# Ledger of designs, part 33: peptides against a protein of PDB entry 7VSI

Target 1, 32 residues: chain A of PDB entry 7VSI
Amino acid sequence: EDISEDPSWARVVNLNALLMMAVAVFLWGFYA

## One batch from the design tools (peptide; made by RFdiffusion4, then SolubleMPNN)

Design b2_p19_2_s2 (from b2_p19_2, 18 letters changed)
Fold by OpenDDE base, seed 4:
Structure b2_p19_2_s2 (fold): chain B 32 residues (1-32), chain A 19 residues (1-19)
Amino acid sequence: as target 1 above (32 residues)
Amino acid sequence: LLLLLLLLTLALLLQLLLS
């Protein structure tokens, strides 16, 4: 089976990853 | 300074993904 990423869903996943990183940076900046 | 650089990098990555 080909497990290659669908380009549309890859973009959605990457957007969510960046949002999670933004939240993590906020928490780090505020509490560390 | 490190926080500012990290936020700038994240903003650039967001711009690349939204382009």
Scores: peptide ipSAE 0.071, ipTM 0.585, DockQ to the pose 0.102
Fold by OpenDDE base, seed 1:
Structure b2_p19_2_s2 (fold): chain B 32 residues (1-32), chain A 19 residues (1-19)
Amino acid sequence: as target 1 above (32 residues)
Amino acid sequence: LLLLLLLLTLALLLQLLLS
């Protein structure tokens, strides 16, 4: 089975991952 | 400094994904 990512969904997932990381970094920065 | 570098890298990654 090919486990290659669909390029459109890969972009959506990557954008959401970056959004979550941005929020996490800001929260970490606020409480650090 | 570490926070600034993380924000800069995150901004660059955002630019790469949006380009």
Scores: peptide ipSAE 0.070, ipTM 0.586, DockQ to the pose 0.104
Fold by OpenDDE base, seed 3:
Structure b2_p19_2_s2 (fold): chain B 32 residues (1-32), chain A 19 residues (1-19)
Amino acid sequence: as target 1 above (32 residues)
Amino acid sequence: LLLLLLLLTLALLLQLLLS
């Protein structure tokens, strides 16, 4: 079976990864 | 300054992903 990413779901995962990074940076900024 | 630069780069990456 091919384990290559579906392009639509890859975009959703990448978007969520960037959103999680943004939240982490804002939390860091709050406590710094 | 580093926090500001990181936020700006993250905003640009978000714009590229949504384009």
Scores: peptide ipSAE 0.069, ipTM 0.579, DockQ to the pose 0.099
Fold by OpenDDE base, seed 2:
Structure b2_p19_2_s2 (fold): chain B 32 residues (1-32), chain A 19 residues (1-19)
Amino acid sequence: as target 1 above (32 residues)
Amino acid sequence: LLLLLLLLTLALLLQLLLS
Protein backbone atom coordinates (compact mmCIF):
# COMPACT_ATOMS: atom_id res chain seq x y z
CA GLU B 1 0.00 0.00 0.00
CA ASP B 2 1.15 3.55 -0.69
CA ILE B 3 1.87 5.46 2.56
CA SER B 4 1.63 8.88 0.84
CA GLU B 5 -0.59 11.44 2.56
CA ASP B 6 -3.99 12.39 1.16
CA PRO B 7 -3.58 16.11 0.23
CA SER B 8 -6.78 17.19 2.03
CA TRP B 9 -5.90 15.42 5.30
CA ALA B 10 -2.29 16.60 5.05
CA ARG B 11 -3.57 20.20 4.95
CA VAL B 12 -5.85 19.62 7.97
CA VAL B 13 -3.00 18.07 9.98
CA ASN B 14 -0.59 20.86 8.98
CA LEU B 15 -3.13 23.55 9.93
CA ASN B 16 -3.65 21.93 13.33
CA ALA B 17 0.12 21.65 13.82
CA LEU B 18 0.52 25.37 13.08
CA LEU B 19 -2.39 26.21 15.40
CA MET B 20 -0.80 24.21 18.24
CA MET B 21 2.55 25.95 17.63
CA ALA B 22 0.84 29.36 17.70
CA VAL B 23 -0.88 28.50 21.00
CA ALA B 24 2.41 27.24 22.44
CA VAL B 25 4.19 30.47 21.43
CA PHE B 26 1.43 32.61 22.97
CA LEU B 27 1.53 30.57 26.20
CA TRP B 28 5.31 30.95 26.28
CA GLY B 29 4.94 34.70 25.72
CA PHE B 30 2.33 34.90 28.48
CA TYR B 31 4.24 32.99 31.16
CA ALA B 32 7.77 34.07 30.26
CA LEU A 1 14.15 38.48 20.03
CA LEU A 2 13.48 34.71 20.25
CA LEU A 3 9.71 35.35 20.42
CA LEU A 4 9.95 37.56 17.34
CA LEU A 5 11.91 34.88 15.47
CA LEU A 6 9.31 32.22 16.37
CA LEU A 7 6.46 34.49 15.24
CA LEU A 8 8.32 35.16 11.99
CA THR A 9 8.90 31.44 11.35
CA LEU A 10 5.24 30.69 12.14
CA ALA A 11 4.13 33.42 9.71
CA LEU A 12 6.40 31.97 7.00
CA LEU A 13 5.01 28.46 7.59
CA LEU A 14 1.47 29.84 7.32
CA GLN A 15 2.35 31.55 4.04
CA LEU A 16 3.87 28.34 2.66
CA LEU A 17 0.80 26.32 3.67
CA LEU A 18 -1.66 28.82 2.17
CA SER A 19 0.29 29.33 -1.09
Scores: peptide ipSAE 0.070, ipTM 0.585, DockQ to the pose 0.101

Design b2_p19_2_s3 (from b2_p19_2, 17 letters changed)
Fold by OpenDDE base, seed 1:
Structure b2_p19_2_s3 (fold): chain B 32 residues (1-32), chain A 19 residues (1-19)
Amino acid sequence: as target 1 above (32 residues)
Amino acid sequence: SALLALLAALLAALLRQLS
């Protein structure tokens, strides 16, 4: 109850984290 | 091509999350 995740918002956070990683890999591949 | 590569990466990430 203190810091448990709501399943819907957990999915939103996980999706955004995955998209951010995809962008980071793109930038790494494009500029490095 | 860079935009297409980004779109492909984002699409792949989305599809992985939805599977």
Scores: peptide ipSAE 0.059, ipTM 0.580, DockQ to the pose 0.070
Fold by OpenDDE base, seed 3:
Structure b2_p19_2_s3 (fold): chain B 32 residues (1-32), chain A 19 residues (1-19)
Amino acid sequence: as target 1 above (32 residues)
Amino acid sequence: SALLALLAALLAALLRQLS
């Protein structure tokens, strides 16, 4: 289908999402 | 510590995404 995800790029996107969450949690823990 | 627990949880999440 036209909007189906390529499995390798889906994994790259998910890893970057987790890295962003790690940074966000660090900032929350440090400044809140 | 809470920091070490957080780092361990994030590492586990990353490893789950690589499998």
Scores: peptide ipSAE 0.052, ipTM 0.554, DockQ to the pose 0.083
Fold by OpenDDE base, seed 4:
Structure b2_p19_2_s3 (fold): chain B 32 residues (1-32), chain A 19 residues (1-19)
Amino acid sequence: as target 1 above (32 residues)
Amino acid sequence: SALLALLAALLAALLRQLS
């Protein structure tokens, strides 16, 4: 079974992951 | 400001991913 990521979708996933982490850090900094 | 920090963080994330 091929478990390799499609490069275009990998980029989309990585971007969303980074944006979500940035939002999480913002919320942590604002509310904690 | 909190808003500026959010915008800066999101911009940095975008730039890192696009480079």
Scores: peptide ipSAE 0.059, ipTM 0.579, DockQ to the pose 0.072
Fold by OpenDDE base, seed 2:
Structure b2_p19_2_s3 (fold): chain B 32 residues (1-32), chain A 19 residues (1-19)
Amino acid sequence: as target 1 above (32 residues)
Amino acid sequence: SALLALLAALLAALLRQLS
């Protein structure tokens, strides 16, 4: 079966990745 | 600062993902 991403799930994953990076930056800014 | 620039880049990336 094709390994291509479903566009809806691709968006969900990408948004979560960006949100995680934003949280990581805030934690870095706070603790480092 | 580099930190603020990175934050701005992440915000821009979020907006791109929502478009």
Scores: peptide ipSAE 0.058, ipTM 0.571, DockQ to the pose 0.094

Design b2_p19_2_s4 (from b2_p19_2, 17 letters changed)
Fold by OpenDDE base, seed 3:
Structure b2_p19_2_s4 (fold): chain B 32 residues (1-32), chain A 19 residues (1-19)
Amino acid sequence: as target 1 above (32 residues)
Amino acid sequence: ALLAALLAALASLLELLLS
């Protein structure tokens, strides 16, 4: 079975990863 | 300054992914 990422879904996952990183940075900034 | 720099880095990565 091919485990290579579908290019469209890879982009969606990467965008959600950036969103979660932004939230984490704001939480870090709030409590730091 | 650190917060602004991190936000700028995230914005740059977003621009790369949307290109």
Scores: peptide ipSAE 0.063, ipTM 0.574, DockQ to the pose 0.100
Fold by OpenDDE base, seed 2:
Structure b2_p19_2_s4 (fold): chain B 32 residues (1-32), chain A 19 residues (1-19)
Amino acid sequence: as target 1 above (32 residues)
Amino acid sequence: ALLAALLAALASLLELLLS
């Protein structure tokens, strides 16, 4: 399918998304 | 408590992604 994700790159993107969310949560925790 | 719950959720998602 034209817009299908490559499984290995999907994992890399998901890990980076999780990292960004973790950073956001830590910033929230620091300033809240 | 909410911060701890969010961190636990992120940790569980990390474990899932490493599987």
Scores: peptide ipSAE 0.063, ipTM 0.577, DockQ to the pose 0.101
Fold by OpenDDE base, seed 5:
Structure b2_p19_2_s4 (fold): chain B 32 residues (1-32), chain A 19 residues (1-19)
Amino acid sequence: as target 1 above (32 residues)
Amino acid sequence: ALLAALLAALASLLELLLS
């Protein structure tokens, strides 16, 4: 079975990953 | 300096999101 990502959902996942990294940086900056 | 660095990082990520 092919496990290749659907290009549209791959973009959604990658963009959400970038958003989560941004939130993590702001939380680190605020609480550290 | 910290706030400026955080804002610059956010701007860079937003550029990637909007590409």
Scores: peptide ipSAE 0.060, ipTM 0.565, DockQ to the pose 0.093
Fold by OpenDDE base, seed 4:
Structure b2_p19_2_s4 (fold): chain B 32 residues (1-32), chain A 19 residues (1-19)
Amino acid sequence: as target 1 above (32 residues)
Amino acid sequence: ALLAALLAALASLLELLLS
């Protein structure tokens, strides 16, 4: 079974992951 | 310093993802 990522969806997932990490960092910066 | 470093790292990753 091939579980390799489609390049376009990989980019979408990576961008969303980056966005969530940015939000987490900003929340940390605000409350810490 | 840690906050600034993480923000810079995220900005760099954003540039890589958009290139």
Scores: peptide ipSAE 0.064, ipTM 0.579, DockQ to the pose 0.100

Design b2_p19_3_s2 (from b2_p19_3, 14 letters changed)
Fold by OpenDDE base, seed 3:
Structure b2_p19_3_s2 (fold): chain B 32 residues (1-32), chain A 19 residues (1-19)
Amino acid sequence: as target 1 above (32 residues)
Amino acid sequence: LAALLAMLLAAFLRGLALA
């Protein structure tokens, strides 16, 4: 089976990853 | 804090609309 990324889902995943990283950095800065 | 989270959520939804 082909494991190459679907372009639409690749964009969704990448944007979600970056935004979740921003949230994580905020929480780290607030509580650490 | 709530305002910052709301802005992040808004950015998330805008990103999904463009994807």
Scores: peptide ipSAE 0.059, ipTM 0.565, DockQ to the pose 0.046
Fold by OpenDDE base, seed 2:
Formats: sequence, C-alpha cells, structure tokens
Structure b2_p19_3_s2 (fold): chain B 32 residues (1-32), chain A 19 residues (1-19)
Amino acid sequence: as target 1 above (32 residues)
Amino acid sequence: LAALLAMLLAAFLRGLALA
C-alpha cells in the first residue's frame, strides 16, 4: 500500500494544522 | 466570540485559496 501524500492536499492539511496550533496557543495563553 | 469565529473562518478560507 502507498501512503504518500498528494502535494495539493498536503498544503491544505499543513495550513489547517498551523491554524489549529495557533488556536491551541491562544487557549494555552488563556488558561496558563 | 462570533467575530473571533468569523475571523478564524476567514483565515481558513484564505489558506484554502493559497493552496
């Protein structure tokens, strides 16, 4: 089985991951 | 809160436009 990433969807996932991490940092800052 | 969610949504849409 091949689990290699599609380049276009890889960018979409990476950008969403960065935005999720930004939200997580805001939550950390709020409660810490 | 609604404004923050709207800004977050806008950021997601901008990200999709760049991808």
Scores: peptide ipSAE 0.055, ipTM 0.546, DockQ to the pose 0.042
Fold by OpenDDE base, seed 4:
Structure b2_p19_3_s2 (fold): chain B 32 residues (1-32), chain A 19 residues (1-19)
Amino acid sequence: as target 1 above (32 residues)
Amino acid sequence: LAALLAMLLAAFLRGLALA
């Protein structure tokens, strides 16, 4: 089974991961 | 809060445009 990432979708996922990290840090900073 | 959500949405859309 091929589980290698499509380069374009890999970028979409990575950018959304970074966005979610930014949101998480914001929430952490707000409630901490 | 609405402004924050709008900025996050804008960042999301800009990210999609760059991908």
Scores: peptide ipSAE 0.055, ipTM 0.552, DockQ to the pose 0.043
Fold by OpenDDE base, seed 5:
Structure b2_p19_3_s2 (fold): chain B 32 residues (1-32), chain A 19 residues (1-19)
Amino acid sequence: as target 1 above (32 residues)
Amino acid sequence: LAALLAMLLAAFLRGLALA
């Protein structure tokens, strides 16, 4: 069975990843 | 901090609306 991503959910996951990276950079900049 | 988190949440919801 193919493991190809559903394009709508792929977009949701990618946007969530970018937002998590932005939060991580904020935490690093503020607390480090 | 709460305002920043709210803005991030708003951006997330806007992204979901476009998906």
Scores: peptide ipSAE 0.057, ipTM 0.557, DockQ to the pose 0.044

Design b2_p19_3_s3 (from b2_p19_3, 13 letters changed)
Fold by OpenDDE base, seed 4:
Structure b2_p19_3_s3 (fold): chain B 32 residues (1-32), chain A 19 residues (1-19)
Amino acid sequence: as target 1 above (32 residues)
Amino acid sequence: LAALLAMLLAAFLLGLLLA
């Protein structure tokens, strides 16, 4: 079974992951 | 809010640089 990522969608997912981490760190800094 | 926007912008720019 091929589980390799499409390069274009992998890039989109990786960018969204970075954005979510930035939001999470902001919330952590704000509430902690 | 400004800090959030700055962090989002930084993450976006890093994403572009690393993509």
Scores: peptide ipSAE 0.079, ipTM 0.637, DockQ to the pose 0.059
Fold by OpenDDE base, seed 1:
Structure b2_p19_3_s3 (fold): chain B 32 residues (1-32), chain A 19 residues (1-19)
Amino acid sequence: as target 1 above (32 residues)
Amino acid sequence: LAALLAMLLAAFLLGLLLA
């Protein structure tokens, strides 16, 4: 079976990934 | 750190604009 992404859900995942990166950097800076 | 956060925020906002 193919593992290709649905384009709409791919965008949702990518945007949430960027949000999570911003949160991760905030936490890194806050606790550093 | 502030510059890094600003860059990530900018990238996120660009992602929203281009979505």
Scores: peptide ipSAE 0.079, ipTM 0.616, DockQ to the pose 0.069
Fold by OpenDDE base, seed 5:
Structure b2_p19_3_s3 (fold): chain B 32 residues (1-32), chain A 19 residues (1-19)
Amino acid sequence: as target 1 above (32 residues)
Amino acid sequence: LAALLAMLLAAFLLGLLLA
């Protein structure tokens, strides 16, 4: 079975990953 | 909070530019 991503949902997931990393860097900078 | 919002905005804009 092919596990290829739907391109529209791939974009949503990738954007959420970028946002999550931005939040993580903020938390590190603020609390470390 | 302002730094968080700026970082989120920057990440969002980069996402739009790269998507």
Scores: peptide ipSAE 0.078, ipTM 0.636, DockQ to the pose 0.059
Fold by OpenDDE base, seed 3:
Structure b2_p19_3_s3 (fold): chain B 32 residues (1-32), chain A 19 residues (1-19)
Amino acid sequence: as target 1 above (32 residues)
Amino acid sequence: LAALLAMLLAAFLLGLLLA
């Protein structure tokens, strides 16, 4: 079976990754 | 704190623009 990304889910994953990174940096800045 | 909140907001807005 083909393992190439579904374009719709690729957008969802990429946006979610950016938001999680921003939240992680906030938590690092707040508690470190 | 204000700078960290601004960074979060900027990342959100950039995500919307680049999606």
Scores: peptide ipSAE 0.077, ipTM 0.628, DockQ to the pose 0.064

Design b2_p19_3_s4 (from b2_p19_3, 14 letters changed)
Fold by OpenDDE base, seed 5:
Structure b2_p19_3_s4 (fold): chain B 32 residues (1-32), chain A 19 residues (1-19)
Amino acid sequence: as target 1 above (32 residues)
Amino acid sequence: DLLLLLMLLAAFLLGLALA
């Protein structure tokens, strides 16, 4: 069975991954 | 602190614009 990503959902996941990394960096900058 | 919050907001808005 094919497990390749749907392009639209791949974009959503990639965007959320980048946003989570940005939030993590800003939390580090805020508290460290 | 406010600067970091504004930078986070800018990053979020850029993310939405480039999606």
Scores: peptide ipSAE 0.089, ipTM 0.640, DockQ to the pose 0.061
Fold by OpenDDE base, seed 4:
Structure b2_p19_3_s4 (fold): chain B 32 residues (1-32), chain A 19 residues (1-19)
Amino acid sequence: as target 1 above (32 residues)
Amino acid sequence: DLLLLLMLLAAFLLGLALA
């Protein structure tokens, strides 16, 4: 089975990863 | 801590710009 990423879904995952990192940074900025 | 926060924020903004 090929485990290579579909380029469209790779973009969706990357954007969601960036959003999650932004939320994490804001939480760290507020509580740490 | 503030410097690290600003560096991570800058990295995030660069990630957005380059995505």
Scores: peptide ipSAE 0.096, ipTM 0.633, DockQ to the pose 0.102
Fold by OpenDDE base, seed 2:
Structure b2_p19_3_s4 (fold): chain B 32 residues (1-32), chain A 19 residues (1-19)
Amino acid sequence: as target 1 above (32 residues)
Amino acid sequence: DLLLLLMLLAAFLLGLALA
């Protein structure tokens, strides 16, 4: 319980992580 | 260009599906 995630914020963080990875890949695709 | 756009769309849809 001490370091367990709130499920709503876990979803928000995971979604943002996925979107950030997508943006990074597309920037790589554009400039590399 | 179109490939990147389609990949962006795929990533977006995956994001929605996994949310």
Scores: peptide ipSAE 0.086, ipTM 0.633, DockQ to the pose 0.069
Fold by OpenDDE base, seed 3:
Structure b2_p19_3_s4 (fold): chain B 32 residues (1-32), chain A 19 residues (1-19)
Amino acid sequence: as target 1 above (32 residues)
Amino acid sequence: DLLLLLMLLAAFLLGLALA
């Protein structure tokens, strides 16, 4: 069984991770 | 505090630059 990432879906996952990090930074800035 | 916020923002911007 090969669990290697497809390059296109790897990019989608990485971009969504960056969006989540942006939200986390703004929540920190507002509430902390 | 503000310093921690700026560090997290810098890390995010570096992530964007490397994407």
Scores: peptide ipSAE 0.095, ipTM 0.636, DockQ to the pose 0.099

Design b2_p19_4_s1 (from b2_p19_4, 16 letters changed)
Fold by OpenDDE base, seed 1:
Structure b2_p19_4_s1 (fold): chain B 32 residues (1-32), chain A 19 residues (1-19)
Amino acid sequence: as target 1 above (32 residues)
Amino acid sequence: VSALLAALLAGLAALALLA
């Protein structure tokens, strides 16, 4: 099966990943 | 420290805009 990503959904996933990383860094910084 | 945290979050936000 072709496991290539649809470009539009790849962008959505990448944006969510970066947002989650920003939240994680915020929590790390807040409680550090 | 808060300034460094703000800069880090701003950097991640900038990367998000490029995605």
Scores: peptide ipSAE 0.073, ipTM 0.622, DockQ to the pose 0.079
Fold by OpenDDE base, seed 3:
Structure b2_p19_4_s1 (fold): chain B 32 residues (1-32), chain A 19 residues (1-19)
Amino acid sequence: as target 1 above (32 residues)
Amino acid sequence: VSALLAALLAGLAALALLA
């Protein structure tokens, strides 16, 4: 089975990953 | 410290817009 990423969904996942990293850094800054 | 945090968050947001 080919598990290569579809380009459109790859962009959606990458956008969400960067958003979650920004949220994680905010939480770290707030509680640390 | 707050300015550094704001800059880091802004950088991540900018990268998100380029993805």
Scores: peptide ipSAE 0.071, ipTM 0.620, DockQ to the pose 0.075
Fold by OpenDDE base, seed 2:
Structure b2_p19_4_s1 (fold): chain B 32 residues (1-32), chain A 19 residues (1-19)
Amino acid sequence: as target 1 above (32 residues)
Amino acid sequence: VSALLAALLAGLAALALLA
């Protein structure tokens, strides 16, 4: 079974991961 | 503290631009 990523969707996922991490750190800094 | 948080968030944004 092929589990390799499509390069275009890999970039979309990576961008969203970084954005979510930025939001998570903001929330941690604000509420913790 | 706020400056450190701003720098961290800016760093993540910069990495996002490189992805």
Scores: peptide ipSAE 0.071, ipTM 0.620, DockQ to the pose 0.076
Fold by OpenDDE base, seed 5:
Structure b2_p19_4_s1 (fold): chain B 32 residues (1-32), chain A 19 residues (1-19)
Amino acid sequence: as target 1 above (32 residues)
Amino acid sequence: VSALLAALLAGLAALALLA
């Protein structure tokens, strides 16, 4: 079975991952 | 600290543009 990523959705997922990392760093900076 | 935070955010934004 093919589990390769669709290029368009791969970009959407990667963008959201980076946004989540930015938010996580903000929370860490505020509470740590 | 503010400069380091700005650099971190700019780096993440740059990576987002390359994705």
Scores: peptide ipSAE 0.065, ipTM 0.608, DockQ to the pose 0.076

Design b2_p19_4_s2 (from b2_p19_4, 17 letters changed)
Fold by OpenDDE base, seed 3:
Structure b2_p19_4_s2 (fold): chain B 32 residues (1-32), chain A 19 residues (1-19)
Amino acid sequence: as target 1 above (32 residues)
Amino acid sequence: LLALLVALLLGLLLELLLS
């Protein structure tokens, strides 16, 4: 089966990844 | 931490502009 990403869902995943990284950085900054 | 915040916001902005 082809595993190529659908462009629209690739965008959704990438944006959520960036949001998660932002949250992780702020949690690290607060508790470290 | 401000620099990290700015970098992440710029990354988000670039994703929006380039997608």
Scores: peptide ipSAE 0.049, ipTM 0.546, DockQ to the pose 0.087
Fold by OpenDDE base, seed 5:
Structure b2_p19_4_s2 (fold): chain B 32 residues (1-32), chain A 19 residues (1-19)
Amino acid sequence: as target 1 above (32 residues)
Amino acid sequence: LLALLVALLLGLLLELLLS
């Protein structure tokens, strides 16, 4: 029933999300 | 590569400041 996130793993996921966005912005800026 | 490095560091900095 409880789907709340473990705080440590939530931080890991958030970091990976930010890194993915940074890579996407770089690719857009470099190739568009 | 420099632009990528800056973007990654800014993302990491934002996460550290907001968490």
Scores: peptide ipSAE 0.054, ipTM 0.557, DockQ to the pose 0.083
Fold by OpenDDE base, seed 2:
Structure b2_p19_4_s2 (fold): chain B 32 residues (1-32), chain A 19 residues (1-19)
Amino acid sequence: as target 1 above (32 residues)
Amino acid sequence: LLALLVALLLGLLLELLLS
């Protein structure tokens, strides 16, 4: 089994991860 | 908080530029 990431989907996941981190920081800031 | 926001934005820019 090849567990290596597909490069295009790896990019999609990484970008979504950064977006989710930004949203999380804004929500944290909202309640902080 | 501002430094963390800047770091996230720079990280996003780096992902876009290096992809």
Scores: peptide ipSAE 0.050, ipTM 0.549, DockQ to the pose 0.091
Fold by OpenDDE base, seed 1:
Structure b2_p19_4_s2 (fold): chain B 32 residues (1-32), chain A 19 residues (1-19)
Amino acid sequence: as target 1 above (32 residues)
Amino acid sequence: LLALLVALLLGLLLELLLS
């Protein structure tokens, strides 16, 4: 069995990761 | 900081358009 990502879930995870990074950057900017 | 924000937004756009 392979551990390769399902491409649709890979997209969902990548989008959420980018959103979380954007939120983190905004919080950093707010308190920086 | 602004450059990082823009880079993340562009990364999001690229993910939406190319994935």
Scores: peptide ipSAE 0.053, ipTM 0.556, DockQ to the pose 0.092

Design b2_p19_4_s3 (from b2_p19_4, 16 letters changed)
Fold by OpenDDE base, seed 3:
Structure b2_p19_4_s3 (fold): chain B 32 residues (1-32), chain A 19 residues (1-19)
Amino acid sequence: as target 1 above (32 residues)
Amino acid sequence: LLALLLAALLGALLQKLLL
């Protein structure tokens, strides 16, 4: 319970994670 | 091309999570 996620902030973190992954695949495809 | 396809898939997942 001490480290359980608030569902609203869990969504915010997951959205940012997916956005960063999308940017990363563009950079990988363009420069690698 | 592959990077664009993967980005599109991640974008679709992002959109599904957002809505």
Scores: peptide ipSAE 0.072, ipTM 0.609, DockQ to the pose 0.098
Fold by OpenDDE base, seed 4:
Structure b2_p19_4_s3 (fold): chain B 32 residues (1-32), chain A 19 residues (1-19)
Amino acid sequence: as target 1 above (32 residues)
Amino acid sequence: LLALLLAALLGALLQKLLL
């Protein structure tokens, strides 16, 4: 079975990953 | 300050991904 990423969904996943990291950095900056 | 710089970097990468 091919496990290569669909380019469109890869972008969606990467977008959400970066968004989550930005939120995590905010929380770290605010509470740590 | 470091947190803000990293957030700005991630924001810039996010913009690059969206555009």
Scores: peptide ipSAE 0.071, ipTM 0.609, DockQ to the pose 0.165
Fold by OpenDDE base, seed 5:
Structure b2_p19_4_s3 (fold): chain B 32 residues (1-32), chain A 19 residues (1-19)
Amino acid sequence: as target 1 above (32 residues)
Amino acid sequence: LLALLLAALLGALLQKLLL
Protein backbone atom coordinates (compact mmCIF):
# COMPACT_ATOMS: atom_id res chain seq x y z
CA GLU B 1 0.00 0.00 0.00
CA ASP B 2 1.89 3.05 1.26
CA ILE B 3 5.54 3.23 0.13
CA SER B 4 6.65 5.59 2.93
CA GLU B 5 9.92 4.60 4.61
CA ASP B 6 10.04 3.15 8.10
CA PRO B 7 12.09 5.74 10.07
CA SER B 8 14.46 3.16 11.59
CA TRP B 9 15.34 1.53 8.26
CA ALA B 10 15.49 4.93 6.56
CA ARG B 11 18.28 5.86 8.98
CA VAL B 12 20.16 2.61 8.24
CA VAL B 13 19.91 3.19 4.48
CA ASN B 14 20.99 6.84 4.80
CA LEU B 15 23.96 5.85 6.98
CA ASN B 16 25.12 3.35 4.36
CA ALA B 17 24.64 5.91 1.58
CA LEU B 18 26.86 8.44 3.39
CA LEU B 19 29.45 5.74 4.14
CA MET B 20 29.57 4.69 0.47
CA MET B 21 29.95 8.32 -0.65
CA ALA B 22 32.82 8.84 1.81
CA VAL B 23 34.59 5.71 0.50
CA ALA B 24 34.04 6.85 -3.10
CA VAL B 25 35.58 10.25 -2.32
CA PHE B 26 38.64 8.57 -0.77
CA LEU B 27 39.05 6.34 -3.84
CA TRP B 28 38.72 9.35 -6.13
CA GLY B 29 41.31 11.23 -4.06
CA PHE B 30 43.73 8.31 -4.18
CA TYR B 31 43.48 7.27 -7.84
CA ALA B 32 42.31 10.35 -9.76
CA LEU A 1 43.17 17.71 -0.17
CA LEU A 2 39.70 18.66 -1.46
CA ALA A 3 38.75 14.95 -1.45
CA LEU A 4 39.83 14.70 2.20
CA LEU A 5 37.76 17.77 3.13
CA LEU A 6 34.69 16.35 1.39
CA ALA A 7 35.21 12.98 3.10
CA ALA A 8 35.54 14.76 6.46
CA LEU A 9 32.24 16.58 5.83
CA LEU A 10 30.53 13.29 4.92
CA GLY A 11 32.03 11.72 8.04
CA ALA A 12 30.68 14.55 10.19
CA LEU A 13 27.20 14.10 8.70
CA LEU A 14 27.50 10.35 9.31
CA GLN A 15 28.37 10.99 12.97
CA LYS A 16 25.39 13.33 13.34
CA LEU A 17 23.13 10.67 11.85
CA LEU A 18 24.54 7.94 14.15
CA LEU A 19 24.27 9.95 17.37
Scores: peptide ipSAE 0.071, ipTM 0.609, DockQ to the pose 0.165
Fold by OpenDDE base, seed 1:
Structure b2_p19_4_s3 (fold): chain B 32 residues (1-32), chain A 19 residues (1-19)
Amino acid sequence: as target 1 above (32 residues)
Amino acid sequence: LLALLLAALLGALLQKLLL
């Protein structure tokens, strides 16, 4: 068993990571 | 305003990764 990333799921995870960072920046901008 | 600019940059990176 190997933990190398599947390219398709890597893209899904990375897109969601960028979306979550954008949401975090909005929350930071609103409450900080 | 800075938060919106940073969010827009992240949005541009998201578009780059999406397309």
Scores: peptide ipSAE 0.070, ipTM 0.607, DockQ to the pose 0.099

Design b2_p19_4_s4 (from b2_p19_4, 17 letters changed)
Fold by OpenDDE base, seed 3:
Structure b2_p19_4_s4 (fold): chain B 32 residues (1-32), chain A 19 residues (1-19)
Amino acid sequence: as target 1 above (32 residues)
Amino acid sequence: LLALLVLLALGLLLELLLR
């Protein structure tokens, strides 16, 4: 079975990852 | 200040991915 990423789902995952990182940095800056 | 720079960089990366 090929485990290569579908390019449409890869884009969705990458966008979600960046949003999560932005939220994490905001929470760190506010509460740390 | 570092947090603001990281947020700016992430925002620019978002614009590149949305383009």
Scores: peptide ipSAE 0.059, ipTM 0.578, DockQ to the pose 0.096
Fold by OpenDDE base, seed 2:
Structure b2_p19_4_s4 (fold): chain B 32 residues (1-32), chain A 19 residues (1-19)
Amino acid sequence: as target 1 above (32 residues)
Amino acid sequence: LLALLVLLALGLLLELLLR
């Protein structure tokens, strides 16, 4: 079975990953 | 400063993903 990513959903996942990292950096900067 | 640089990098990556 193929486990290759659908390009449109890959983009959605990558955008959410970046948003989560941005939030993490914000929290780090705010509480550090 | 490091947090700002990371946010800039994330912003640039976001622009590339939205392109």
Scores: peptide ipSAE 0.061, ipTM 0.582, DockQ to the pose 0.171
Fold by OpenDDE base, seed 4:
Structure b2_p19_4_s4 (fold): chain B 32 residues (1-32), chain A 19 residues (1-19)
Amino acid sequence: as target 1 above (32 residues)
Amino acid sequence: LLALLVLLALGLLLELLLR
């Protein structure tokens, strides 16, 4: 089975990952 | 300061992904 990522969906997933990381850093900065 | 540097790095990575 090919487990290679579709380039368009890879971008969507990576953008969401960056958004989640930005939110996590914000929460860390606010509560720590 | 460290949080600002991390956010700046994430912003730059975002710009690279949007290219």
Scores: peptide ipSAE 0.059, ipTM 0.579, DockQ to the pose 0.173
Fold by OpenDDE base, seed 5:
Structure b2_p19_4_s4 (fold): chain B 32 residues (1-32), chain A 19 residues (1-19)
Amino acid sequence: as target 1 above (32 residues)
Amino acid sequence: LLALLVLLALGLLLELLLR
């Protein structure tokens, strides 16, 4: 099975991952 | 301070990925 990612969708997924991490760090910094 | 540095790093990585 080919598990290679389409470069455009890989970028979209990576951007969403960064946004989620930024929100998580914000919540940690705000509530901890 | 650490949270601000992490947010800055994530922001810079975001900028690089958007380019």
Scores: peptide ipSAE 0.061, ipTM 0.582, DockQ to the pose 0.101

